# Peptides against a protein of PDB entry 3HUF: the designs that were tried, part 37

Target 1, 320 residues: chain A of PDB entry 3HUF
Amino acid sequence: MWIIEAEGDILKGKSRILFPGTYIVGRNVSDDSSHIQVISKSISKRHARFTILTPSEKDYFTGGPCEFEVKDLDTKFGTKVNEKVVGQNGDSYKEKDLKIQLGKCPFTINAYWRSMCIQFDNPEMLSQWASNLNLLGIPTGLRDSDATTHFVMNRQAGSSITVGTMYAFLKKTVIIDDSYLQYLSTVKESVIEDASLMPDALECFKNIIKNNDQFPSSPEDCINSLEGFSCAMLNTSSESHHLLELLGLRISTFMSLGDIDKELISKTDFVVLNNAVYDSEKISFPEGIFCLTIEQLWKIIIERNSRELISKEIERLKYA

## One batch from the design tools (peptide; made by RFdiffusion4, then SolubleMPNN)

Design b1_p11_7_s1 (from b1_p11_7, 6 letters changed)
Fold by OpenDDE base, seed 2:
Order: sequence, then structure tokens, then C-alpha cells
Structure b1_p11_7_s1 (fold): chain B 320 residues (1-320), chain A 11 residues (1-11)
Amino acid sequence: as target 1 above (320 residues)
Amino acid sequence: DIEEYAKEEEE
């Protein structure tokens, strides 16, 4: 989201969130959803127009700001952005920091981009929330991105957390839920004059971890917890592969259970399978190897003695 | 100059 602040008292000492939309900026406008009052004698009654675009799909992957357009409203002394005079037809900016000077005012408006990029675990929730979040200037998507700051967990009562949620947690992404999204949808009107009223996602995240026994206390408890172990994985999911890498595992990939040869078994401590393969092929598991699902592995990983638990299970099958 | 700013005519 874009946030504006100003030097001196020209914005009355307030910070303001600028959502996607159009704003008239000037001395003789009243603060509302489409106007920004700036208090200075050298600023025109109606000085500039700010237009913030909705996020693009590219912004989801890059973490770039919503496009910020500035137009001077034919003022005597013009408008500058980053010390450059705004062109007659207006200019568009993708920089994360904008220093906006209105006329000869010695104090500048400072616009800065606060990165918030929300990944969804399922397409249904994305479809439900994307429009509202985009109108807040928040990029949204389904795919993993290095720009993601938040991850939406679907609260289904009694279900295990998904691989996406596990991976988001280990990546130290702030996990949020439907309650936080609902709260975000209501704050649009209240944060117009005070950007500090934006709800803290970290409190939501702390509450999720505290109230769900499927999460360890921190990602650090799980990261590299299985260093020194080796697994084989069915080549079905990139997220699953990345998750296993974050656990510190050496990973070999295979295409079918029939591809698990004696050589692969000799270098592998256990086999990770998806739920469908695990359930359908239980009878066809290679002899002398421990097979488990990612969900079963996660249940072991969240325990304080995860290494001992895995070792015991490997030993049990070597002597069976 | 703050003094020049105070002397600028209202635009």
C-alpha cells in the first residue's frame, strides 16, 4: 500500500494510506476518500491529482508498488517528483519512494510503498477476496512468490494443514486467516486519516500458532531439523520439494514406485509419498524402506525429538 | 528561506 507523510505540518502531522483511486491534492480541499488537504500558503487551492492504479499480476511476483500517477493542475509553480518537474500530461512512477514537492512549498510530501502481497492456498478463497484486496492496493495470487508477505490459511475445522501452509510457515511468511481478511475489508474507511490504525497481521499470526497444535513455536524449530537424513520423493509437487529442502533433507526424485531400485534404497532413509499414492499403493511398497506422507512427516517434525522419532522408525523397518 | 515562504502570495 502507498503511505504518505509530510515534512512540517502540511499534512497536520498525520500519515495517510492511499488506496487505488484518484485524489485531488490542494490547500482548499477537505480530507476525504478523494481529496488530500495540504496546509501551505504556497500551495494552490487545487494543486495536483494523484492516481494510484490497482496492482498488476506482475506486482504479485515482484513486490513492486501500484503505479502512482501525478498530474499538476496547471499551477503557477508546478509539481516536482524526486526533484523532477512533472510533465504537462502527468507522469507515472514505479519507484517505492516518492518525494513530492508542490509549488514552492519548502516541505515535501513523502510517499512510500509498504509491501503487502498475499498468497492464497486455494483458488476459491482467492476468487472471493482478490477484488477487495486489490482495491486496497494489495497484490494477490496462488503461486509461490518471493514477494509474498502473507499467506491465507483456510480454516477447515478438523483438517490437517496443507503443504502450502507448512511451506509458508517455514518460509517465515505471515500466516493469516479469514478473520484477518474480513477485518482488512472494514478498515478502509477508518485508516484514511491515520495509517497506524492498520491491523497488525503479526498478532493474527501469533494467535493462529498459539491456538493450533499443528504449528511449532517457530519456523526455526523445523528448519534443518532433519539435516543428515536422505529421502526419496515422487516428482509431483514443487512445493513439497522445497519444503523437504527447508527441513535439511537430501532429496532424490522418482516417477513411480517401480523406479525405486536397490541403489535408491541404499542411499535413502525414507520415501515421501502424496496421499493418493500412499493410500492406493500400500501393498506395493518396497520392502525394507519407510514410506510416509508429507502430513505424517510434518506430525513428526513438529515434535521436539523429531530426529529421534525418525531414527526409531527407520530402525524398526530395517529389522522387520 | 522560511521568510520568503511567509511572503509568498496565496496561489
Scores: peptide ipSAE 0.027, ipTM 0.686, DockQ to the pose 0.262
Fold by OpenDDE base, seed 4:
Structure b1_p11_7_s1 (fold): chain B 320 residues (1-320), chain A 11 residues (1-11)
Amino acid sequence: as target 1 above (320 residues)
Amino acid sequence: DIEEYAKEEEE
């Protein structure tokens, strides 16, 4: 989201979130969803127009800002952005930091992009929330992105957390839920005067971890916890592969259980399977190898003695 | 000087 602050109390000492939309900026406007009052004698009654666009799909992957358009409203002394005079037709900016000077005002409006990109675990929740979040200037998507800051966990009561949730956790993405999204949807009016009124996603995240026994206390408890072990996995999910990498595993890939030969077994401590394969092929598992699902692996990983638990399971099958 | 900048009211 775009946040504006200003020097010299020209914004009354407050920070403000700018959502996608159009704002008239000037001395003689009243703060609302479409106006930004700036208190200085050197600023025109109606000085500039700010237009913030909704996020693009590219912004979700790059973590780039919503496009920020500035137009001078034919003022005597003009408007500058990053020391450059705004053109007569206005200019558009994709920089994360904008120093906006209105006329001869000695104090600048500082606009900065606070990155918030929300990944969703399922398309249904994305479909439900994307429009509202985009109107807040928050890029949304389903695919893994290095720009993602938040991950929406689907609260299915009694279900195991998804691989996406596990991976998001290990990547240190802030996991949020529908309650946080609901709160975000209500803040649009309140944050006009005070950007600090944005709900704390970290508090939501802490509460999720605290109240769900499927999460370890920290990602650091799991990252590289299985260093030195080797696994084989079905080449079905990139997220699954990345998850196993974050556990410190050496990973071999196979296309079918039939591809698991003696050579692979000799180099592999255990096999990771998806639920469908695990359930359908339990009877045909290769002898002498420990097979488990990602969800079963996760249940072991969250235990303090994960390495010992894995070792015991590996040994039990070698001597069987 | 903050005072000098304050003299020119932008219209």
Scores: peptide ipSAE 0.035, ipTM 0.705, DockQ to the pose 0.249
Fold by OpenDDE base, seed 3:
Structure b1_p11_7_s1 (fold): chain B 320 residues (1-320), chain A 11 residues (1-11)
Amino acid sequence: as target 1 above (320 residues)
Amino acid sequence: DIEEYAKEEEE
């Protein structure tokens, strides 16, 4: 989201979140959802127009800001952004930090981008929330992104956490739930005067982790916990691959269980399967190899003695 | 001068 603040109390010492939309900026406007009052004698009554676009799909993957358009409203001394005069037709900016000078005002409006990208594990939840979140200037998506800051976990009581949730946790993404999204939807007006009123997702995250025994105490407890082991997996999920990499596993990929030959078995400690393949093909598993699901692996990894546990299982099945 | 600018906008 875009946040603005200013020097010299020209914004009354307040920070504002600028959601996607259009704002008239000037001395003689009243602060509301479409106006930003700037208090200086050297600023025109109506000085500039700010337009913030909704996030693009690219912004979800890059963590880039919503496009920020600035237009001078035909003022005598113009508007500058990052020491450059705004063109007559307005200019668009994708920089994360903007110093906006209105006319000859000695104080600048500082706009900065606070990155927030929300990944959803569930497409139905994405469909429900994406529009509202985009109107907050928050990029949303289903796919993994290096720019992802938050991950929406579906609260299914009594179900195992998904691979997406496991991976989100290990990559230190803030896991949130539907309750946080509901809260976000209500704060839009309150943050006009004080950007600090934006709800802290970390509290939600802490509560989720604390109340769910399927999470380890920290990502650091699991990262590289299986260093030195090797696994083979079906090339079906990029998230599963990345999860296993974060565990420190050497990973071989195969397309079908039929591709598991003696050579692969000789180099592999265990085979990781998705639930569907595990359930359907459990009778046809290759002999002499330990096969497990990601969820079964996760249950081992969250234990303090994960390396010992996995070693015992490998040994048990090599000699069975 | 900031003062000169302030005068021109009050006109």
Scores: peptide ipSAE 0.026, ipTM 0.697, DockQ to the pose 0.472
Fold by OpenDDE base, seed 1:
Structure b1_p11_7_s1 (fold): chain B 320 residues (1-320), chain A 11 residues (1-11)
Amino acid sequence: as target 1 above (320 residues)
Amino acid sequence: DIEEYAKEEEE
């Protein structure tokens, strides 16, 4: 989201979130959803127009800001952004930090991009929320992104957490739920006056972790917890691979159970399978190897004695 | 300078 602040109390000492939309900026406008009052003698009654675009698909992957357009409204002394005079037709900016000087005002409006990028685990939830979140200037998507700051957990009561949720947790992404999204949808008016009124996603995350026994106390409890172990994984998901890497596992990949030869077995402590393969092919598992799903692995990993538990299971099945 | 600002003409 774009946040504006200003020096010299020209914004009345308030920080404001700018959502996608158009704003008239000037001395003789009243603060609302489309106007920004700036208190300065050197600022025109209607000085500039700010236009913030909705996020692009690219912004989801890069964590880049919504495009910020500035147009001077034919003022006497013009408008500058980052010490550069705004062109007659306006200019567009993709920088994360903008110093906006209106006329001869010695105080600048400082616009900065607060990165918020929400990944969804469920395409249905994405379809439900994407439009509203985009109107808040929040990029959204399904695919893993290095720019992801938040991850929406699907609240299916009684279901195991998904691999996406597990991975998001280990990546230290803030896990949120529909309750947080609902709260975000209500803040549009309240944050006009004070950007600090933005809901704290960390509180939502803490509540999710506290109320769900499928999470360890911290990602650090699981990261590298299986260092020194080796696994083979069916090449089904990049997230699954990355999850296993974060556990400190050495990973070999295979395309089918038929590719699991004696050499692979000799170097592998266990095989990680997806649920479909596990359920369909459990009768045809290679002898002398421990096969489990990611969900089964996760249940072991969240235990305090995860290394001992895995070792016992490996021993039990290698010598069975 | 705040003093210079106070002397600026309104646009």
Scores: peptide ipSAE 0.028, ipTM 0.686, DockQ to the pose 0.230; fails the geometry check

Design b1_p11_7_s2 (from b1_p11_7, 7 letters changed)
Fold by OpenDDE base, seed 1:
Structure b1_p11_7_s2 (fold): chain B 320 residues (1-320), chain A 11 residues (1-11)
Amino acid sequence: as target 1 above (320 residues)
Amino acid sequence: DIEEYEKEEEK
């Protein structure tokens, strides 16, 4: 989201969140959802127009800001952004930091992009929330992104956490739920005057972890916990591969169980399968190799003695 | 002086 602050109390010492929309900026406007009052004698009554666009699909993957348009409203001394005079027709900016100078005012409005990019694990939840979140200037999507800051877990009562949730946890993405999204939906009115009133996603995350026994105490408990072990994985998802990498595993990939030969078995401690293959092919598993699902692996990983547990399972099946 | 720049109201 865009946040504005200013020096010299020209914004009354307040920070504001600017959601996608249009704002008239000037001395003689009243602060509301479409106006920003700036207190300086050197600023025109109506000085500039700020227009913030909704996030693009590209912004979800890059973590880039919503486009920020600035137009001078035919003022005597003009408007500058990053020390450059705004053109007659206005200019658009994609920089994460904007120093906006209104006329001869010695104090600048500092606009900065606070990165917030929400990945959804569930397409139905994305469909429900994407529009509202985009109107907050928050990029949203389903696919993994390096720009992802938050992850919405699928709350199916009684289900195991998904691979996406496991991976989001290990990569230290803030896991959130529908309660946080509901809170975000209410912020438009309250944060106009104070950007600090944005809900802390870390509190939501702490509550999720505290109340769900499927999570370890920290990502650090699991990261590289299986260093020195090797696995073979059915090439089903990139998230699964990345998850196994974060566990410190050496990973080989295969396309079918038929590709699991004696050479692969000799180099592999266990085979990771998706649930569908595990359930359908369990009768045809190669002899002398431990096969498990990611969910079964996760149940081992979250235990304090995960290395011992997995070693025992490997040994049990090697000598069976 | 900040006060000096504030003397000219932008019209």
Scores: peptide ipSAE 0.050, ipTM 0.728, DockQ to the pose 0.276
Fold by OpenDDE base, seed 5:
Formats: structure tokens, C-alpha cells, sequence
Structure b1_p11_7_s2 (fold): chain B 320 residues (1-320), chain A 11 residues (1-11)
């Protein structure tokens, strides 16, 4: 999201979130969803137009800002952005920090990009929320991205958390739910005068973890918890691979269960499968190796004695 | 002078 603040109390000492849209900026406008009042005698009644575009798909992957367009409204002294005069037709900016000078005003409006990028685990939830969130200047998507700051957990009552949720947690992404999204949708008007009124997702996250026994106390409890163990995984999911890597596992990949030979078994402590493969192929599992799902593995790794639990299961099958 | 800039009203 774009946030503006200003020196010399020209924004009345307040910070404001700018959502995608068009804003007339000037001395003789009233603060609303399309106007920004700036208090200085050296600023024109209607001085500039700010236009913030909705996020692009690229912005979801890069964490880049929504494009910020500035146009001078034919003022006497013009408008500058980062010490450069805005061109006659307006200019567009992708910098994360903009110093906007209106006319001869000695105080600048400082615009800065606050990164918020929301990954969804479920395409139906994305379809429901993406439009509204994009109108808040929040990039959204399904695929993993290094720019993701938040992850929407799907509340399916009685189901295990998904691999996506597990991975998001271990990546230290703030996990949120539909309740946070609902709350976020209501703040658009209240943050016009005070950007500090933006809801904190960390409280929501803490409540989710506290109320769900499927989460460990911290990601650090699980990261590298299985260091020294080796697993084999069917090459079906990159996210699953990254999850296992974060556990500190040495990972071998195979293309089919038929590729699990004596050599692979000899160097592998256990085989990790997705639920679909596990359920369909459980009758054809090779003898002498421990096979489990990622969800079964997760249930082990959230325990305080995860290493001992896994060791016992491995030993049980080696001596059977 | 900051005071001088505030005296120039842009019309």
C-alpha cells in the first residue's frame, strides 16, 4: 500500500493510505476517497492529481509498488517528484519512495510503499477476495512468491492444515483467515485520516496459532528439526520439496514408486508421499521402507520429540 | 526563508 506523510504539518500531522484510484491534491479540497487536502499558502487550490494503479501480477512476485502517477494541474510553480519536475503530461513512478514537492512549498509530501502481498491457499478464496484486495493496492495470488507477506488459511473444520499452510508457517509468513480479510475490507474509509488505523494481522495470526493445535509454538521449533535424516519424495510438488528442505532433510527425488530400488532404500530413512499417491498406491509400497504422507510427517514434526518419534518408526521397519 | 515561501499564495 502507498502511505503518504508530510513535513511541516501540511497534512495536518497525519499519515494517509492511498488506495488505487485518483486523487486531486490541493489546498482547497476536502479530504475524502478522491481528494487530499494539503495546507499551505504556496499550494494551488487544485495542485496535482495522483493516480495509483491496481497491482499487477508482476507486483505479486516482486513485491514492487503499485504504479504511482503524478500530474501537475497547470500550476504556476509546477510539481516535482524526487527533485525532478513532473512532465506536462504527467509522469509515472515505480520507486518505493517518492518526495513530492507541490509548487514552492518548502515541505514535501513523502510517499512510501508498505509491502503487503497476500497468498491464497485456495483458488475459490482467491476468486472471492482478489478484486477487493487489489482495490486496496494488495497483490494477490496462489503460487509461492518470495514477496508474500501474508497467507490466507482456509478454515476447513476438522481437516488437517494444507502443505501450503505448513510451508507458509515455516517461511514465517503471517497466516491470516477470512475474519481478517473481512476486517481489512471495512477500514478503507477510516484510514483516510489516519494510516495507523490499519488493522494489524499479527494479532489475527497469534489467535490462529493459539487456537489450532496443528501449529507448533514457532517456526524455529521445526526448521532443521530433522537435520541428519534422509528422505525420498515423488517429484510432484516443488512446495513439498521446499517444505522438506526447511526441515533439514536430505531429499532424493524419484519419478515413480517403481524407481524405488534397493540402492535408494539403503540411503533413505523414509519416503514422503502426497495423500493422493499414498492412498492410491499403498498396496504397492516397497517392503523395508517407511512411507508416510506430508501430513503424517507434519504431525510428527510438531511434537517436541519429533526426532525420537521418527527414529522409532524407522527402526521398527528396519527390524521387521 | 521558509516564511517567505508561505507568503507567495499560488492562485
Amino acid sequence: as target 1 above (320 residues)
Amino acid sequence: DIEEYEKEEEK
Scores: peptide ipSAE 0.053, ipTM 0.759, DockQ to the pose 0.268
Fold by OpenDDE base, seed 3:
Structure b1_p11_7_s2 (fold): chain B 320 residues (1-320), chain A 11 residues (1-11)
Amino acid sequence: as target 1 above (320 residues)
Amino acid sequence: DIEEYEKEEEK
């Protein structure tokens, strides 16, 4: 989200969130959802127009800001952004930090991008929330991205956490739920006066983790916890691969269970399967290798003695 | 000088 603040009390000491939309900026406007009052004698009554675009798909993957357009409203002294005069037709900016000078005002409006990018685990929830979140200037998507800051977990009572949730946790994204999204939808008006009133997702995250025994105390408890072990996995999910890498596993990939030969078995401590393959192929597992699901692996990983537990399971099947 | 810039009221 874009946040603006200014020097010399020209914004009355207020920090504002600018959501996607159009704002008239000037001395003789009243602060509302479409106007930014700036208090200086050197600023025109209507000085500039700010237009913030909704997030692009690219912004979801890059963590880039919503496009920020500035147009001077035919003022005597013009408008500058980052010491450059705004062109007659306006200019668009993708920099995360903008120093906006209105006319000869010695104090600048400082716009900065606060990165917030929400990944969804569930496509139905994405479909429900994407439009509203985009109108807040928040990029949304389903695919993993290095730019993701938050991850929406769907709380189904009694269900195991998904691989996406596991990976989101290990990569230190803030896990949130639909309750937080609902709360975000209500704050749009309140943050006009104070950007600090933006709800803290960390509290939501802490509550989720505290109330769910499927999470370890910290990602650090799991990261590299299986260093030195080797696994093989079906080449089906990038998130699954990345999850296993974060556990410190050496990973071999195969295309089918039939590709698990004696050579692969000799180099592999265990095979990780998705639930569908595990359930369908239980009877046809190769002899002498430990096969488990990611969810079964996760249940071991969250234990304090995970390395010992895995070692015992590997030994049981090698000698069977 | 900050004072000099504040004197020119933009119309």
Scores: peptide ipSAE 0.073, ipTM 0.762, DockQ to the pose 0.253
Fold by OpenDDE base, seed 2:
Structure b1_p11_7_s2 (fold): chain B 320 residues (1-320), chain A 11 residues (1-11)
Amino acid sequence: as target 1 above (320 residues)
Amino acid sequence: DIEEYEKEEEK
């Protein structure tokens, strides 16, 4: 989201969130959803127009700002952005920090981008929330992104957390739920004058972790917890692979259970399978190898003695 | 200095 503040008292000492939309900026406008009052004698009654675009798909992957357009409204002394005069037709900016000078005003308006990129675990929730979040200037998507700041956990009562949720947690992404999204949707009108009124996602995250026994106390409890062990997995999902890497595992991939030969067994402590393959192929598992699901592995790694638990399971099957 | 900049009312 874009936030503006100003030097001196030209914005009355307040910060303001600028959602996607158009704003008239000047001395003789009243603060509302489409106007920004700036208090200085050196500023025109109607000085500039700010236009903030909705997020692009590219912005989700880069964490870049919504495009910020500035147009001077034919003022005597013009408008500058980052010490450059705004062109007659307006200019568009993708920088995360903008110093906006209105006319000869000695105080600048500082616009800065607060990065929020929300990943969704399922397409249904994305379809439900994407439009509203985009209107807040928040990029949204399904695929993993290095720019992801927040991850939406779907609350299905009685279900295990998904691989996506596990991975988001280990990546130290702020996990949020539908209650937080609902709260964000209501704040749009109240945060116009005070950017500090934006709800803290970290409090939502703390509550999720505290109230769900499927999470360890911290990602650090699980990261590299299985260092020195080796696993094999079916080449089914990139997220599962990345999750296992964050556990510190050496990973081999195979295409079918029939590809598990003596060589693979000799270098592998256990095989990780998805639920569908585990349930369908349980009768055809190779002898002398420990096979488990990612969810079964997760239940082990959240325990404080995870290394001991895995070692016991490996030994149990070697002597069976 | 600030007082001088405030004297030029932009129309």
Scores: peptide ipSAE 0.077, ipTM 0.764, DockQ to the pose 0.260

Design b1_p11_7_s3 (from b1_p11_7, 3 letters changed)
Fold by OpenDDE base, seed 3:
Structure b1_p11_7_s3 (fold): chain B 320 residues (1-320), chain A 11 residues (1-11)
Amino acid sequence: as target 1 above (320 residues)
Amino acid sequence: EVEEFAEEEEK
């Protein structure tokens, strides 16, 4: 989200979130959802127009800002952004930091981008929330991205956490739920005067982790915990591959269980399968190899003695 | 002291 602050109390010492939309900026406007009052004798009554665009799909993957458009409203001394005069038709900016000078005002409006990108595990939840979150200037998507800051976990009581949730946790994303999204949708009006009133997702995350025994105490407990082991997996999920990489595993990929030959078995400690393949093919697993699901692996890796547990299972099946 | 100049809207 875009946040503005200013020097010399020209914003009355307040920070504001600029959600997607249009703002008239000037000395003689009243602060509301479409106006930003700036207090200086050097600022026109109506000085500039700020337009914040909704996030693009690219912004979700890059963590880039919503496009920030600035137009001078035909003022005597113009408007500058990052020491450059705004063109007559207005200019658009994708920099994360903007110093906006209104006329000859000695104090600048400082706009900075606070990165928030929300990944959804469930496409239904994405469909429900994406529009509202985009109107907050928050990029949303289903696919993993290096720019993702938050991950929406579906509240399914008693179900195993998904691979997406596991991976999000290990990537140190802030896991949130629908309750946080509900709360986030209500704060739009309250943050006009104080950007600090934006709800902290970290509290939601802490509560989720604390109340769910499927999470380890920290990502660091699991990262590289299986260093030195080798696995094979079906080339079906990029998230699964990245999850196994974060565990420190050497990974071989195969397209079908039939591709698991003696050579692959010789260099592989265990085979990781998705639930569908595991359930359908459990009677046809190759001999002499330990096969498990990602969920079964997760149950092992969250234990303090994960390496010993894995070693025992590998040994058990090599001698069976 | 930065002299503040009043901006007039050019009509």
Scores: peptide ipSAE 0.043, ipTM 0.699, DockQ to the pose 0.180
Fold by OpenDDE base, seed 5:
Structure b1_p11_7_s3 (fold): chain B 320 residues (1-320), chain A 11 residues (1-11)
Amino acid sequence: as target 1 above (320 residues)
Amino acid sequence: EVEEFAEEEEK
């Protein structure tokens, strides 16, 4: 989201979130959803127009800011952004930091991009929330992105956390739920006066982790916890692969269970399967190798003695 | 005294 603050109390010492939309900026406007009052005699009554676009798909992957358009409203001394005069037709900016000078005002409006990019675990939740979040200037998507700051877990009562949730946790992404999204939806009007009223997602995250025994105490407890072990998996899930990499596993890929030969077994401690393959192929598992699902592996890795547990399972099947 | 130049909007 875009946040503005200013020097010299020209914004009354307040920070403000600018959501996607159009704002008239000037001395003689009243603060509302479409106006930004700036208090200086050096600023025109109606000085500039700010237009913030909704996030693009690219912004979801890059964590880039919503496009920020500035137009001078035909003022005597113009408007500058990052020491450059705004062109007559206005200019658009994708920089994360904008120093906006209105006319000869010695104090600048500082606009900065607070990175927030929300990944959803399922398309249904995305469909429900994406429009509202995009109107807050928050990029949203389903696919993994290095720009993701938050991850919305699907709360199915009594279900195991998804691979996406596991991976998000290990990536140190802030896991959030619908309660946080609901809260975000309510703050839009309140943050006009004070950007500090934005909720801290870390509180939501802490509560999720504390109240769900499917999470370890920290990502650090699981990252590289299986270093020195090797696994094989079906080449079907990138998220699963990345998850296993974060566990410190050496990973081999195969296309079918039929590819699990004696050579692969000799080099592999266990085989990781998706639920569908695990359930359908239980009767055809290769002898002498430990096969498990990612969810079963997760149950092991969240234990304090994960290495001992996995070793025992490997030994049990190698010597059976 | 920072002369606050009152920006007159050029109409």
Scores: peptide ipSAE 0.042, ipTM 0.698, DockQ to the pose 0.195
Fold by OpenDDE base, seed 4:
Structure b1_p11_7_s3 (fold): chain B 320 residues (1-320), chain A 11 residues (1-11)
Amino acid sequence: as target 1 above (320 residues)
Amino acid sequence: EVEEFAEEEEK
């Protein structure tokens, strides 16, 4: 989201979130959803127009800001952004930091992009929330992105957490739920005067982790917890591969269970399968190798003695 | 002292 602050108390010492929309900026406007009051004698009654666009699909992958348009409203001394005079027709900016000078005001408005990019695990939830979140200037999507800051966990009662949720957790993405999204959707009016009134996603995350036994206490408990072990992976998602890498595993890939030869077995501690292959092929698993699903592996990893548990299972099957 | 320059009133 875009946040503005200013020097010299010209914004009354407050920070403000700018959602997608159009704002008239000036000395003689009242703060509301479409106006920003700036207190200086050097600023016109109506000085500039700020227009913030909704997020693009590209912004979801890059973590780039919503496009910020600035137009001077035919003022005597003009408007500058990053020491450059705004053109007569206005200019558009994609920089994460904007120093906006209104006329000869000695104090600048500082606009900065606070990264918030929400990944959804569930397409139905994305469909439900995307429009509202985009209107808050929050990029949303389903695919894994290095720009993601938050991950929406689907709360299905009695279901195991998904691989996407596991991976998001290990990536140190803030996991949130529908309750946080609901609260976030209500803040649009309250944050006009104080950007600090944004709901604390970290509190939501802490509550999710505390109340769900499927999560370890921290990502650090799991990251590299299986360092020194080797696995072979069959027909899993890219997220599954990245998850296994974050566990510190050496990973070999193969196309079918029939490709598991003696050489691969000699270098591999266990085989990771998707649920469908595990369930269908469990009667045909190679002898002398431990096969498990990502979900089964996760249940081991969240235990304090994960390395010992895995070692015992490996030993049990090598000597069977 | 930073000289403040009053902007023209919008006509």
Scores: peptide ipSAE 0.043, ipTM 0.701, DockQ to the pose 0.242
Fold by OpenDDE base, seed 2:
Structure b1_p11_7_s3 (fold): chain B 320 residues (1-320), chain A 11 residues (1-11)
Amino acid sequence: as target 1 above (320 residues)
Amino acid sequence: EVEEFAEEEEK
C-alpha cells in the first residue's frame, strides 16, 4: 500500500493510506476518498492529480509498488517528484519512495510503499478475495513468491493444516485467515485519515498459533530440527521439497516406489509419500524402510523431542 | 521565515 506523510504539518500531522484510485491534491479541497487537502499558502487550490493503479501480476512476484502517476494541474510553479519536474502530460513512478514537492512549498509530501503480498493456499478463496484486495493495492496469488508477506490459511481445509501452510509458517510468513480478510475489507474508509488504524496481521497470526495445536511456538523450533537425517520423496511437489529442505533433511527424489533400489535404501532414513500413494501402495512398501506422509512427519516435527521420535521409528523398522 | 508564495491556478 502507498502511505503519504508530510513535513511542516501540511497534512495536519496525519499519515494517509492511498488505495488504487484518483486523488485531487490541493489547498482548497476537502479530504475524502478522491481528495487530499494540503495546508500551505504556497500550494494551488487544485495543484496535482495522483493516480494509483491496481497491482500487476508482476508486483506479486517482485513486491514492487502499485504504479503511482502524478500530473500537475497547470500550476504556476509546477510539481516535482524526486527533485525532477513532472512532465506536461504527467509521469508514472515505480520507486518505493517518492518526495513530492508542490510548487514552491518548502515542505514535501513523502510517499512510501508498504509491501504487502498475500498468497492463498486455495484457488476458490483467491477468486473470492482477489478483487477486493487488489482494490486495496495488495497483490495476490497462489504460487510461492519471495515477495509473499502473508499467507491465507483456509479454516475449512480438513482436520490438518496443508503443506502450503506448513511451508509458509517455516518461511516466517505471517499466517492469516478469512477473519482477517473480512476485517481488512471493512477498514478502507476508516483508514483514509489515519494509516495507523490498519488491522494488525501479527496479532491475528499470534492468535492462530495460540489456538491451533498443529503449530509449534515458532518456526525456529522446526527449522533444521532434522539436520543429519536423509529422506527420499516422490518428485511430485515443489512445496514438499522446500519444506523438507527447511527441516535440514538431505533429500533424494524418485518417480515410483519401484525405483527405490538398494543404493537409495542405504542412504535413506525414511521415505516421504503423498497421501494418495501412501494409501494406495502401503501393501507394496519396500521392506525395512520407514514410509510416512508429510502430515505424519509434521506431527513428529512439532514435538520438542522430534529427533528422538524419528530415531525410534527408524530403529523399530530396522529390527522388525 | 520561509516565504510563502501564493500559487494561483493558471486560469
Scores: peptide ipSAE 0.044, ipTM 0.702, DockQ to the pose 0.196

